Peptides against a protein of PDB entry 6RO1. Designs and how they scored, part 38

Target 1, 216 residues: chain A of PDB entry 6RO1
Amino acid sequence: LGKEIEEYIHKPKYCLPFLQPGRLVKVKNEGDDFGWGVVVNFSKKSNVKPNSGELDPLYVVEVLLRCSKESLKNSATEAAKPAKPDEKGEMQVVPVLVHLLSAISSVRLYIPKDLRPVDNRQSVLKSIQEVQKRFPDGIPLLDPIDDMGIQDQGLKKVIQKVEAFEHRMYSHPLHNDPNLETVYTLCEKKAQIAIDIKSAKRELKKARTVLQMDEL

## One batch from the design tools (peptide; made by RFdiffusion4, then SolubleMPNN)

Design b1_p12_7_s3 (from b1_p12_7 with E1M H4F)
Fold by OpenDDE base, seed 2:
Structure b1_p12_7_s3 (fold): chain B 216 residues (1-216), chain A 12 residues (1-12)
Amino acid sequence: as target 1 above (216 residues)
Amino acid sequence: MEEFEKKLEELE
């Protein structure tokens, strides 16, 4: 359900009005979680769909992100990588596709006008860390309905389902169970094992299909 | 337990 909400938020018609300079956004690319960064600007790039020749506009947001120092040395040839948790990293302006924005905050920061100096970029990291200290339960998100004005009936149904799940979760007898963390950890482990079994079964099926093609 | 696990998977 969270992913279905993200799919609405990522639609350029909804998110672009909120991608102003200084907006806090969370960036995730596959396994690379950059965490919270700050919007610098956005641009519309003309892209052509490879199969239809139709103009499919790509929306690229320049986001100031905490990157690993190693990825910056090779920045001409390699994609920026997130800094390790224990790494200081360096704040860099990274071009990000809009669909890689895993969250959009209601918080907007003042950013330096010139982000070329390292000190100006690192000052923004201090500002992000200050916001994180003010919001220990997490940086506040834009509400898709109330803040973003999304009138989509599909989104409203998804949100109503989330609220109905949350209400059922909070009303569940286990919600106040002192063993909830233990049960939750066991449930997560079981879910992970089920994913791993499903992955292994898919790999085994692929390997069998390849072997059957090599035997033909 | 299993219903709670399934609901967590549906929330993610």
Scores: peptide ipSAE 0.006, ipTM 0.429, DockQ to the pose 0.016
Fold by OpenDDE base, seed 1:
Structure b1_p12_7_s3 (fold): chain B 216 residues (1-216), chain A 12 residues (1-12)
Amino acid sequence: as target 1 above (216 residues)
Amino acid sequence: MEEFEKKLEELE
């Protein structure tokens, strides 16, 4: 469900109007989670699909991201990598494909006009950290329907399912149970045992089939 | 076969 929402919000037709300079965005590239960064600008690149000759425009967003210092030394040959949790890192402007945006915030930051000085880039990291402190429950997201105006019926159905699951979760008698972790662990063990029984029954059926074939 | 039946009984 969350991933299905991400697949809508990162579509260029929906997100491009919101990719203004200073917009907070979350960037994830496969295993590389950069966390929150700040939009600097975006560009449309003409691309041609290799198989159809059809124009497939690539949208690239320049995002100020916290990168590892190691990846910056190798920037001529290696893609930027996120800073390790214990690493200070360095804020760098990274070209990001729009589909790598996992979230778009309602928050816009003031950014320095010149991002060439390291101190100007690092000042933006301080601003991101200050926003994170102000929002302990998480940086506020753009609403896909109310803020972004997405009228897609598929998205509406996904959101309604999320809301229905959240409502069920919060209304569940166990939600505030101090034993919830214990009950959950017991339910996981029960589910694992049920998988193991199902596996053992399949193996027993195979063994019986082999024995019947050896008796024929 | 008996070892698999015993493992099933231990899991039930």
Scores: peptide ipSAE 0.006, ipTM 0.431, DockQ to the pose 0.006
Fold by OpenDDE base, seed 5:
Structure b1_p12_7_s3 (fold): chain B 216 residues (1-216), chain A 12 residues (1-12)
Amino acid sequence: as target 1 above (216 residues)
Amino acid sequence: MEEFEKKLEELE
């Protein structure tokens, strides 16, 4: 469900109008979670597909991201890496493919006009941290329907499923139980055991089928 | 086969 929503949000036809300078965006590349960054600019790059000659436009967004200082020293050979949680890091403008945007915030920040000075880039990190302090439950997201105007029926069905799951989760008697974590861990173990039983029963059925073929 | 059935019964 969350990944299915992300697949709609990062589509250029939907997200480009919202990729204005100062927009908060979340960037994730496989195992590298950069967290929240700030849009500086976006560009359309003409890419030619090598096999069809068709122009497949690549959309690249320049995002201020908190990068590790180690990755910045190796920037000639290696992609930027996210700063460790305990690392101060350094804010850098990183070119990011639009499909690597995992979230887009309703929040826009004022950014310095000149981002060449380190102090100006680090001031933006302070502003992100202030926003995070104001929203302890998480930075507010753009609504895909109400804010982004996405009329896709597939997305509407995914959102309705999320809302129905959230409503059931919050209405569940265990939601406010102080033992919820313990009960949840026991339920996960029970669910895993049920998967293992179901796999073992399938293997046993396959083994019986092979033995019956050897006795015929 | 019997040991596997017994292990299934212990898991139910």
Scores: peptide ipSAE 0.007, ipTM 0.429, DockQ to the pose 0.007
Fold by OpenDDE base, seed 4:
Structure b1_p12_7_s3 (fold): chain B 216 residues (1-216), chain A 12 residues (1-12)
Amino acid sequence: as target 1 above (216 residues)
Amino acid sequence: MEEFEKKLEELE
């Protein structure tokens, strides 16, 4: 469900109008979570689909991200990596494919016109940290329907399912149970046992099928 | 076969 919402939000037809300079965006590339960065600019690149020869435009957003200093030394050969939790890191402008945007904030920051000086880039990190302090429950997101105007019926059904799951989760008698962690761990163990039983039943069925083939 | 059926019964 959350991933399905993300797949709508990062579609160029929906997100491009909101990728203005200063927009807060969250960037994730596979295992690399950069967290919150700031949009600097975006560009459309011509690309050709390998299977159809059709022009499929790639959208690249330049995002100011907190990067590891080690990855910056190798920037000629390696992609930028997120700063470690204990590392200071350095703010760098990184070209990011639009599908790597995991979230788009309602918040826009003022950014310096010249991001070549390190101090100007690091000033934006201070501004991100100040926004994070103002929003302890998380940086506010653009609403896909109300803010982004996405009229897709698939998205509406996904959102309704999320809301119905959240309502069931918060209304559940165990939600406020002081033993919730213990009960959750027991439920996970029970779910794992059910997966193991289902796997063992599949193996038994395969073994019986092999025996029936050897008797023919 | 019997040992696998017994392990299935111990897991139910």
Scores: peptide ipSAE 0.006, ipTM 0.428, DockQ to the pose 0.007

Design b1_p12_7_s4 (from b1_p12_7 with H4F E5K K6E)
Fold by OpenDDE base, seed 2:
Structure b1_p12_7_s4 (fold): chain B 216 residues (1-216), chain A 12 residues (1-12)
Amino acid sequence: as target 1 above (216 residues)
Amino acid sequence: EEEFKEKLEELE
């Protein structure tokens, strides 16, 4: 179900309007989980499909990600690797295909205009960590229907299945499954996260309105 | 924000 939602949100048709500079996004590439990064920009690349000759536009997002220092030594030729859990890593601007975005946040950060200095890139990591501290249950996601405006009936059915599954989990007198407490705490956290997302969206809308008023 | 909208319009 979460993966099925991901298949919609990473489509260029839906996500591009939300890939503004400073948008928090989660990046995964096969076995490599980079976690949360920040959008810098995106570009359209012409790709010729080898079998059809059809021009399939590839969208590349430059994302500031926490990378392993080992992967940065060969940065001209090798794909960036995520920092190890115990590694400090270094924030690097990494070109990422749009379909590798596993999540898109409602949160948008200020980013320095010049990301060439290491200190400017590391300042963004501090900002991500501050956001993570404010959201202990997870960084708030964009709602695919209410925020992203996705009208796809397939997604609506997936969400209805998730809601019906959540409702069945809440309504089923499975009083006795100890795994249900973990899922209930996850669902209560998700429901509390949804409430906290609504409140944080209100505060972020207020704070953004205040920041826009201070930039006027 | 206008530059971002223009960039979206150029890409669509």
Scores: peptide ipSAE 0.236, ipTM 0.863, DockQ to the pose 0.666
Fold by OpenDDE base, seed 1:
Structure b1_p12_7_s4 (fold): chain B 216 residues (1-216), chain A 12 residues (1-12)
Amino acid sequence: as target 1 above (216 residues)
Amino acid sequence: EEEFKEKLEELE
């Protein structure tokens, strides 16, 4: 459900009007979660699809992100990597494709006009951390319907499913149980065991299939 | 804000 919403909000048609300088956005690139960064600028690049020759415009967003200092030493040739949880990191302006935006906040920060000085970039990190302190349950998101004006019926159905799921979750008898964390941990362990059993059964089936092929 | 709107209009 959250991923289905992400598939709408990262579309240029919907998100570009909200990519003003200072907008808080969350960036993920494959396995690399940069967390929350700040929009600096965006640009349109012409891309030619290799198979059709059709011009497909690529939108690139320059986002101020907390990067690992180790990744910056090789920054001339290598993609920036997110700072480790225990690392201070360094704020860098990183060009990212718009589809790598996993979330867009309703919050917009003031950014320094000159981001060349390290201190100016690090001041923005302090501002992000201050916002995070003000929102312990997470930085507020743009509403895809009310804020972003997305009229897609597919999205409306996703939102209705989310709301119905949340209603069922909050109405569950265990929701206010003081032992909820213990029950939840046991449920997670049970779910993990069920995944592991399914994986082991798939491997066993593959192994049996290989053995049957060697007997033929 | 106006510069941002102009930039959006140029990109559409």
Scores: peptide ipSAE 0.231, ipTM 0.855, DockQ to the pose 0.828
Fold by OpenDDE base, seed 3:
Structure b1_p12_7_s4 (fold): chain B 216 residues (1-216), chain A 12 residues (1-12)
Amino acid sequence: as target 1 above (216 residues)
Amino acid sequence: EEEFKEKLEELE
């Protein structure tokens, strides 16, 4: 459900009007979570390979992100890497494909006009950290319907399902159960066992298929 | 803000 909402939000049709300079956005690239950064600018990438039947233009968003100092040494040839939790890191302007935006905040920060000085970039990190301190439950998100104006009936149905799920979760008798952590641990173990059984059945099917191919 | 709107209109 959360991923289904992200698939709507990161579409250029919906998110571009909200990518103003200073907008807080969350960036994820596969296993790399950069966390919250600040939009600097965006541009249309004109080089759509004519052979990819993707008619949709690619957009690149320049986002000020907390990067590892190690990634800065290779910045000419390699993609920036997120700072480790215990690392101070350094704020860098990173070009990010628009579909890598996992969240868009209602919060917009003031950014320095000149981001070339390291101190100006680091001042933005301090501002992000101050916002995070003000919102202990998380930085506020744009509402896809009320703020972003998304009229898609598919999204409305997803949101209704999320709200109904949340309502059921919070109304569930186990929600305030002192044994809730134990119940969750047991549910996670059961889910893992189900995955392992499915994996084992898949490997058994592959092994049988190989044996049948060796008999042909 | 106006420059940002103009940029959006140019990209649509």
Scores: peptide ipSAE 0.226, ipTM 0.851, DockQ to the pose 0.886
Fold by OpenDDE base, seed 5:
Structure b1_p12_7_s4 (fold): chain B 216 residues (1-216), chain A 12 residues (1-12)
Amino acid sequence: as target 1 above (216 residues)
Amino acid sequence: EEEFKEKLEELE
């Protein structure tokens, strides 16, 4: 459900009006989670699709992200890597394709006009950390319907499912259980084991089918 | 804010 919402909000037609300088956004690139960064700017790049020759505009968002210092020392050709949790990292302006925005916050920060000095970039990290301290349950998101004005019926159905799920979750007797975190961790492990068993059974069935073909 | 709006209008 969360991923289904992301598929709407990261579309240029919906998110561009909300990519003002200072907007908090989450950036994810495959296995690399940069977490929360700050929009600096965006630009439209002309892209020619290699197969059709059609102009497909790529939107690039310059986002101030916490990057590993190791990734910055590597050649200008390597993609920036997120800072490790225990690493201080360094704030860098990273060009990001708009579809890599996994979330958009209702929060906007003031950013320095000149982000060339390291200290100015690091000051923005302090501001992000202050926002995170104010919102222990997570940085507030833009509402896709009420704030972003997305009229898509598919999204409305997803939101209704999320709300119904959340309502059931909060109404569950375990919601106020002091051991809730432990119970969740055990449930996640159980769910993973069930997936692994199902996968192993599928592979066993395939292997048996191959053996039967060798006996015929 | 006005500069941002102008930029959006140019990109639409």
Scores: peptide ipSAE 0.238, ipTM 0.859, DockQ to the pose 0.812

Design b1_p12_8_s1 (from b1_p12_8, 7 letters changed)
Fold by OpenDDE base, seed 4:
Structure b1_p12_8_s1 (fold): chain B 216 residues (1-216), chain A 12 residues (1-12)
Amino acid sequence: as target 1 above (216 residues)
Amino acid sequence: REVIVTDEQLAA
């Protein structure tokens, strides 16, 4: 179900309006999970389908990603690789095909205007890590219906199935599941976290309002 | 809903 949602989210017709500079996005390329990165910009490239001669536009998003330092040395000919779990890595601007975006966050960061200095790129990693600390249950996603405005009936059916599954999981009398207390504790924790996220969103809105007032 | 976070908000 999550993967089925991803198949809609990464489509250019839906995601392009949300690929503003500073947008948090998750990038996966086959077996390579880069995790969360930050959009720098996107571009449309002309592509010609080899068999039909039909113009199929490719959308490339430049994403600041945590990359392996080893992969960067060979970057002239090889694709960037994600940082290993045991390494710090280095933040690099990586051109990514839009369909490789596995998630799009509701969070948008301010990024340095000049990303050529390593320190400026690494500062963005610190910002991502700070956002992750503020959202212990995961970085908040854009809602595909409410935020992204996707009207596709296939997606609506997927969402309805997810909601129905969640409802069934909650409505199924787990009366005999010995893990019921653990599930309830997780549900209460999730509910508290949802409240905390809503509070944090309100505080961020207030802070933005204050910044707008200081610019007035 | 979009949430914009400033560097100042992240430093605080």
Scores: peptide ipSAE 0.095, ipTM 0.795, DockQ to the pose 0.039
Fold by OpenDDE base, seed 1:
Formats: sequence, structure tokens, C-alpha cells
Structure b1_p12_8_s1 (fold): chain B 216 residues (1-216), chain A 12 residues (1-12)
Amino acid sequence: as target 1 above (216 residues)
Amino acid sequence: REVIVTDEQLAA
């Protein structure tokens, strides 16, 4: 369910308007989970499909990500790798294909104008960590319908199924069927993602009342 | 000092 929502939100048609500087985004590339980073800028690159000659624009977003220090040595030729959980890592501006965005937050940060100094990049990590502390249930996500304006009927059906599942789960404590737990855990994760979108939207609305310009 | 700005704050 989360993955089904991701398949919509990472499409340039929907996400590009929300990729402003300072936007919190989550980046995942196959097995590499970078976690939360901050958008610096994005660019449209002209690409030509080799087989059709059709123009297939590539959208690249520069994201400030926590990277492994080992990956920095070969940064000219090798893709950056995420910092290990036990590693401090280093914040680097990494060019990321837009379809690798797994989540987009409703939160934006003011970022330093000059990200060339290491200290300025590392300051953004402190800000991300502060946001994470303020949102113990997770960094709030953009609502794909209400915030991103996605009108796709497939997405609406996904959300409706989630809402219907949540309502059923709360109205009828379904008994201990272990196979139901897996479907329920997937549907609860989906429901919880929709609840987390709605609750994060409510918490963002509540936090909006509290998050006056809190200087971090 | 970084300021957290929500989209709701940007839309207002």
C-alpha cells in the first residue's frame, strides 16, 4: 500500500511542484536507503530514448543526503552510498533521479545559501534530526490527494480501501487469524500510512499552530 | 537558525 502510493508520488507529473529547495524527501535506491534528505534544487535533462528517438526527459533532483565517508573517496566515478546506522556519515549533495523519491514531506527547511562548506551541510543534518524529534511518529508526509492534487482513480481506490479497512479494524476487533495478521499488517501498514498521512496532516495542522517560525 | 516551514504555512 505504501509502495502503491509511492508509485504515484514519485511521478514528475505530481511531485515536481513540491521539489522546492528545503523540502524534506526520502530517497531509496534499490537496497540503498538514504533516509530523509533535503532538496537543494532540481533540473530537467533532455534524454532521447535510444529505440524510439522520442524525447524522454530525465528529472534529476539534487538532494542533501547522509552518505558514507567511504563512498566519498570515489565520488567522481561511483554512486554515493548511504551512511551505516552506526556511522556518523557526511552530508553530501547527491543528484537523484526523481523516481527514487520514496516519500515527500510537508516540511520544508530553510537551508544555508552556501552548501560548499562541510559545516553548513552538517547543520542541515542537525535540523533533520530536530524535525525527527518533533515528530516521534515519523516526519509528516504530503497528502497525495489534498496537498499534491493527484486525481487518479487508482489512488483514490487505494485510499478508500485503506479507510474502509481502518474503519472495519476499529469497529470489529478481528480475531487472532495469523494469515489475517499478514494481510492486516499490510493493510494496517497501508491504513496506517493513510492514517499517518491523515494524522500527520492533523498533527501538521496541530503542529502548524505550534510551529510558528520556530527557529531551529 | 533554520526555520521549519510547512506547506500549509507556504499556502497561506
Scores: peptide ipSAE 0.081, ipTM 0.767, DockQ to the pose 0.050; fails the geometry check
Fold by OpenDDE base, seed 2:
Structure b1_p12_8_s1 (fold): chain B 216 residues (1-216), chain A 12 residues (1-12)
Amino acid sequence: as target 1 above (216 residues)
Amino acid sequence: REVIVTDEQLAA
């Protein structure tokens, strides 16, 4: 269900209006999970499909991501790799295909105008970490219907299924399947995160106050 | 001080 929602939100048709500088986004490339990063800018590149000659525009978003230092030593031609869990890593501006965005936050950060200095890039990591501390249940997501304005009936059906699944999960504790408990605990955490994001978003919608970060 | 702004706050 979460993957099915992802298949909508990462489409340029829907996400491009929300890829402003400072937008928090989650980046995943195959097995590489970069986690949360910050949009710097995006560009449209002309691409020609090799088999059809059809013009298929590629959308590239520059995202400030926590990268492995090992991947930075390798030539400018190698794809950046995410920092290992135990690694400090380094924040780098990485060109990312828009379809690799796994999540888009309702949160935007003010970012330094010059991201060439390492200290300016690392300051953004501190900002992301502070946002994560403020949202212990997870960084708030854009609502694909209410915020992103996606009218696709397929997505509405997916969301209805998610809501019905969440409701059934809360209303009918399926007592007996231990493998369901781990999936349910992850889905309950995700559902509770989604509800808490929806409630926190409602509270943030009520709170017309700019969240100032005290330590930055 | 970096400020966190939600999309709703920017639209307002």
Scores: peptide ipSAE 0.032, ipTM 0.723, DockQ to the pose 0.048
Fold by OpenDDE base, seed 3:
Structure b1_p12_8_s1 (fold): chain B 216 residues (1-216), chain A 12 residues (1-12)
Amino acid sequence: as target 1 above (216 residues)
Amino acid sequence: REVIVTDEQLAA
């Protein structure tokens, strides 16, 4: 179910309007989870597939991500790698294919105009960390229906299934269907994330006050 | 002062 929602939100037709500078996004590339980063800009690249003559527009978003320092040394030839959990890492502007966005936050940050200085990039990491501290249940996500305006009936059915599952899970804890455990843990995490997002959005909506991040 | 702005706050 989480992956099913992701299959909608990462589509350019839905997410591009929300990829403004400063938007918090979560980036995952195969096994590499970069966590939360900040959108710097996006560009449209037209790749002509040589065999089909069809212009399949590729969208690349430049995202400020916490990268491993080791990967930066080899950056001329190798893709950036996420910082290890025990590593400080370094914030780098990484070109990311839009379909690699696993989540989009309702939160936007003010970013420095010049991200060439390391200190300016690292300041954004401090800002992300401060946002994470303010949202212990997780950074609030855009609602795919209410915020992103996705009208796809498939998505609505997925959301209804999530809501029904949440309701069943909270109302009937005892149905031992073993195949449901993996789905339940994912859906429970998703349900909890959705509730936490809805609560965090309500708190964020209640906090209609511009969360002045305290002077970092 | 970095300001967190939500889309709801941007739309308001």
Scores: peptide ipSAE 0.080, ipTM 0.772, DockQ to the pose 0.048; fails the geometry check

Design b1_p12_8_s2 (from b1_p12_8, 9 letters changed)
Fold by OpenDDE base, seed 1:
Structure b1_p12_8_s2 (fold): chain B 216 residues (1-216), chain A 12 residues (1-12)
Amino acid sequence: as target 1 above (216 residues)
Amino acid sequence: KEYIISDEELAA
């Protein structure tokens, strides 16, 4: 169910309006999970599909990501690798294809104007870590319907299934079906993510430390 | 709803 939502939110037609500088986003590339980073900018590149000659625009977002220091030493042609959990890593501006965004936060940060100095980039990591401390249940996500305005019926059906499943689980606590636990854990994670998003949005709204709250 | 947080607010 989480993956099904990801298939909608990473589509340029839905996510591009929300890729403003300072937006928190989660980046995943195959086996490489970079975790949370911060959008710097995005660009549209003209691409021509090699087989059809059709114009297929590529959307590239520059994201500040925590990268392994080893990946920095490798030539400018090598793909950045995420920092290991035990590694400090270094924040770098990485060009990322938009479809590699696994999550988009409702949170935006002010970022330094000049990200060339390493200290300015590392300051953003401190800001991300502070946001994570403020949201112990996880960084709040954009609501795909209420915030992103996605009207796709497939997504609405997925969300309705999650809500219906949650309602059934809360109504019938005694069903020890192990398959229900996995779906429940996924749906509880998703709905707890949605509730935590709504709750975290409410908590962030209550936290007077928000400089600017724009209703999406 | 979007939340914009400054570094100063995060440090506080």
Scores: peptide ipSAE 0.192, ipTM 0.856, DockQ to the pose 0.046
Fold by OpenDDE base, seed 4:
Structure b1_p12_8_s2 (fold): chain B 216 residues (1-216), chain A 12 residues (1-12)
Amino acid sequence: as target 1 above (216 residues)
Amino acid sequence: KEYIISDEELAA
């Protein structure tokens, strides 16, 4: 279900308006999960489909990501790799194809104007970590329908199926399906996330320096 | 709703 939602939100048609500098995004490239990073910029590259000659624009977003130090040495020739869990890593600006965005947050950060200094890039990691502390159940996501304005009926059906499934699970707690415990734990986490988002939203609203942009 | 968090707010 989460993967099905991802297939909509990573489409340029839907996500491009939300890829402003400072936007928190998750990046996943096949087996490489970079976790949360921060949008620096995006660009449209003209691409010509080799077989049709049709212009198929490629959208590249520059994302500040926590990378392994090993990957930095070969950054000119090899794709960046995510930092290991036990590694400090280094924040790098990585060009990412837009379809590799697995999630988009409602949170935006102020970022340093100059990201060339390592200290400036690492300061953004501290900011991400602080946001994660404020949202222990997870960084808040843009709502695909309410925030992103996605009108696709396929997405609405997916969401309805999720809601119906969740409702059925809560209405029949006594089904000892061993798979139910895993799903309940996920649903409880999601419900707790929603509560913590609401609490954190209140806390953010109390923080005088939070600019609510009314356009969403 | 979009939330913009400043570095000053995160440092506080």
Scores: peptide ipSAE 0.192, ipTM 0.858, DockQ to the pose 0.043
Fold by OpenDDE base, seed 5:
Structure b1_p12_8_s2 (fold): chain B 216 residues (1-216), chain A 12 residues (1-12)
Amino acid sequence: as target 1 above (216 residues)
Amino acid sequence: KEYIISDEELAA
């Protein structure tokens, strides 16, 4: 269910108004989880699809992320990698495609005007860590409906299912089950599978629509 | 609800 929500919130038509400087966002690229970073700015890039010549705008958000020092040495040739859990890492401004945002927080921070100095970038990491201490249950997310104004009925149904699940989970004796963490991990996996199925169904529907247009 | 956290609030 969390990943189904992600499929909506990372769409430019919904998230762009909330990508102000200082906004906390999560960045995930395939197997690389950068965790929480801070929006610096965003830009619209003209992209021409190679096969159709159709203009497909790419939205790039510059996000201050905790990166591995090893990846920074190779930054001229390789994509940034997230810092290891045991590594201090270094905060870097990384250009990120908007669809790689896995979460958007209701929290905004004041950020230094000049992020060229390492100390200014590292100060933002300290701020993120302080926010995490203030929110032990996790950094608060923007509400997709109430805060982001998403009207999609598919999302509303997902939210209703999440709320019903949470209500049942908190009402159930499992609240005292030491296996609760395992149950949460399984629920996250199930949520991801549900999103992947929904995405695959949408792609299949698009492919069928294109095939039907070619037969017409 | 949006939360704007100032540097002053983080230093306290």
Scores: peptide ipSAE 0.181, ipTM 0.832, DockQ to the pose 0.056
Fold by OpenDDE base, seed 2:
Order: C-alpha cells, then sequence, then structure tokens
Structure b1_p12_8_s2 (fold): chain B 216 residues (1-216), chain A 12 residues (1-12)
C-alpha cells in the first residue's frame, strides 16, 4: 500500500510543485536507500525515447544525499552509492530522476547558498539529523490528497484501504496470521506513514513547515 | 539499472 502511494507521489505532475530548494525528500534507487536528503534544485531535460523517437522529458532533481566515500573516489562517471550504516559518508549533490523519490516531507530547510565547501554540505546533514530528533516517529510527510492535491480516485481508494486496514488492525486484533504479519509489518510501516501524515497534519497545521538552520 | 545520473551524462 505504501508502494502504491509512492507510485503516485513520485510522478512529476504531482511532485514538481513541491520540489523547492530545501525540501526534505527520501531517495531510493533499486536496492540503494539513501534515506532523507534535501532538494537543491530541479531541471527538465529533453529526452528522446530510443524505441519510439517520442519526446519523453526527464525530470532531474539535484538532491543533497549522504554518499559513500568509496563511490566518490571513483570517477564522475560512476553512480553515487549511499553511505553504509557504519560509515560517516559525505554529503554530495546528486542528480536524481524524480521517480526515485520515495517520500516528500512537509518540512523545508534553509540551506547554504554555496554547497561547494564540504563543511556547508555536512552542515545540512546535521540539520537533517536534528529534524529527525524533533520527529521521533518520523519526519512528517506531505499528504498526497490534502497537501499535494492529488485527485486520482485510485489513490483515494488506496488511502481508504490503508485507513480501513489500520483501523481494523487497531480495533480488532486479528489473530496471529503469520502471513498477515509480514503484510502487516509492511503495511504498518506504510500505514504508520499515512497516519503520521495525518497526525503530522494535525500537529503541523501548516502544509509547509520551513525550519531555519539557526532553529535547529 | 542505475537511474542516478552523473553530470557527464546530463551534459551529454
Amino acid sequence: as target 1 above (216 residues)
Amino acid sequence: KEYIISDEELAA
């Protein structure tokens, strides 16, 4: 269900208006989870589909991400890899295809104007970590309907199913079906994200929270 | 397939 929501929110027609500088976003590329990063800017690139010759615009967002130092030593031609859990890593501005955004936060940060110095980039990591401390249940997400304005009936049905599923989980402890536990754990993580969006909306009465670095 | 694009790939 969370993956189904992701399939909507990562579409350029929905997410582009929210990809302002300083926006917190999660980036995932196949098996590589970069976690939370910060939007620097985005651009539209002209692309031609190799098979049809049709114009298929590529939307690229530059995101400040925590990357492995090993991946940075290799030439500018190699894709950045996420820092390992035991690694400090280094914050790098990485061009990311917009459909690789797995989540978009309601939180925006003020970022340094010049991100060329390593210290300026690393300061943003400290800011992200501080935001995470302030939100122990997870960084608040944009609500796809109320904040992002997605009108797709398919998404509304998915959200209703998630809410109904969560309500059933909490109101009726269904018997320990081990197959349901795996689906429930995945759905609970996703559903907790949806509830956390609603709860964060109730707590954060504003669709957008801008945090100053000095307040972090 | 890697979908993170290098600056070189974006410049091309």
Scores: peptide ipSAE 0.027, ipTM 0.692, DockQ to the pose 0.042

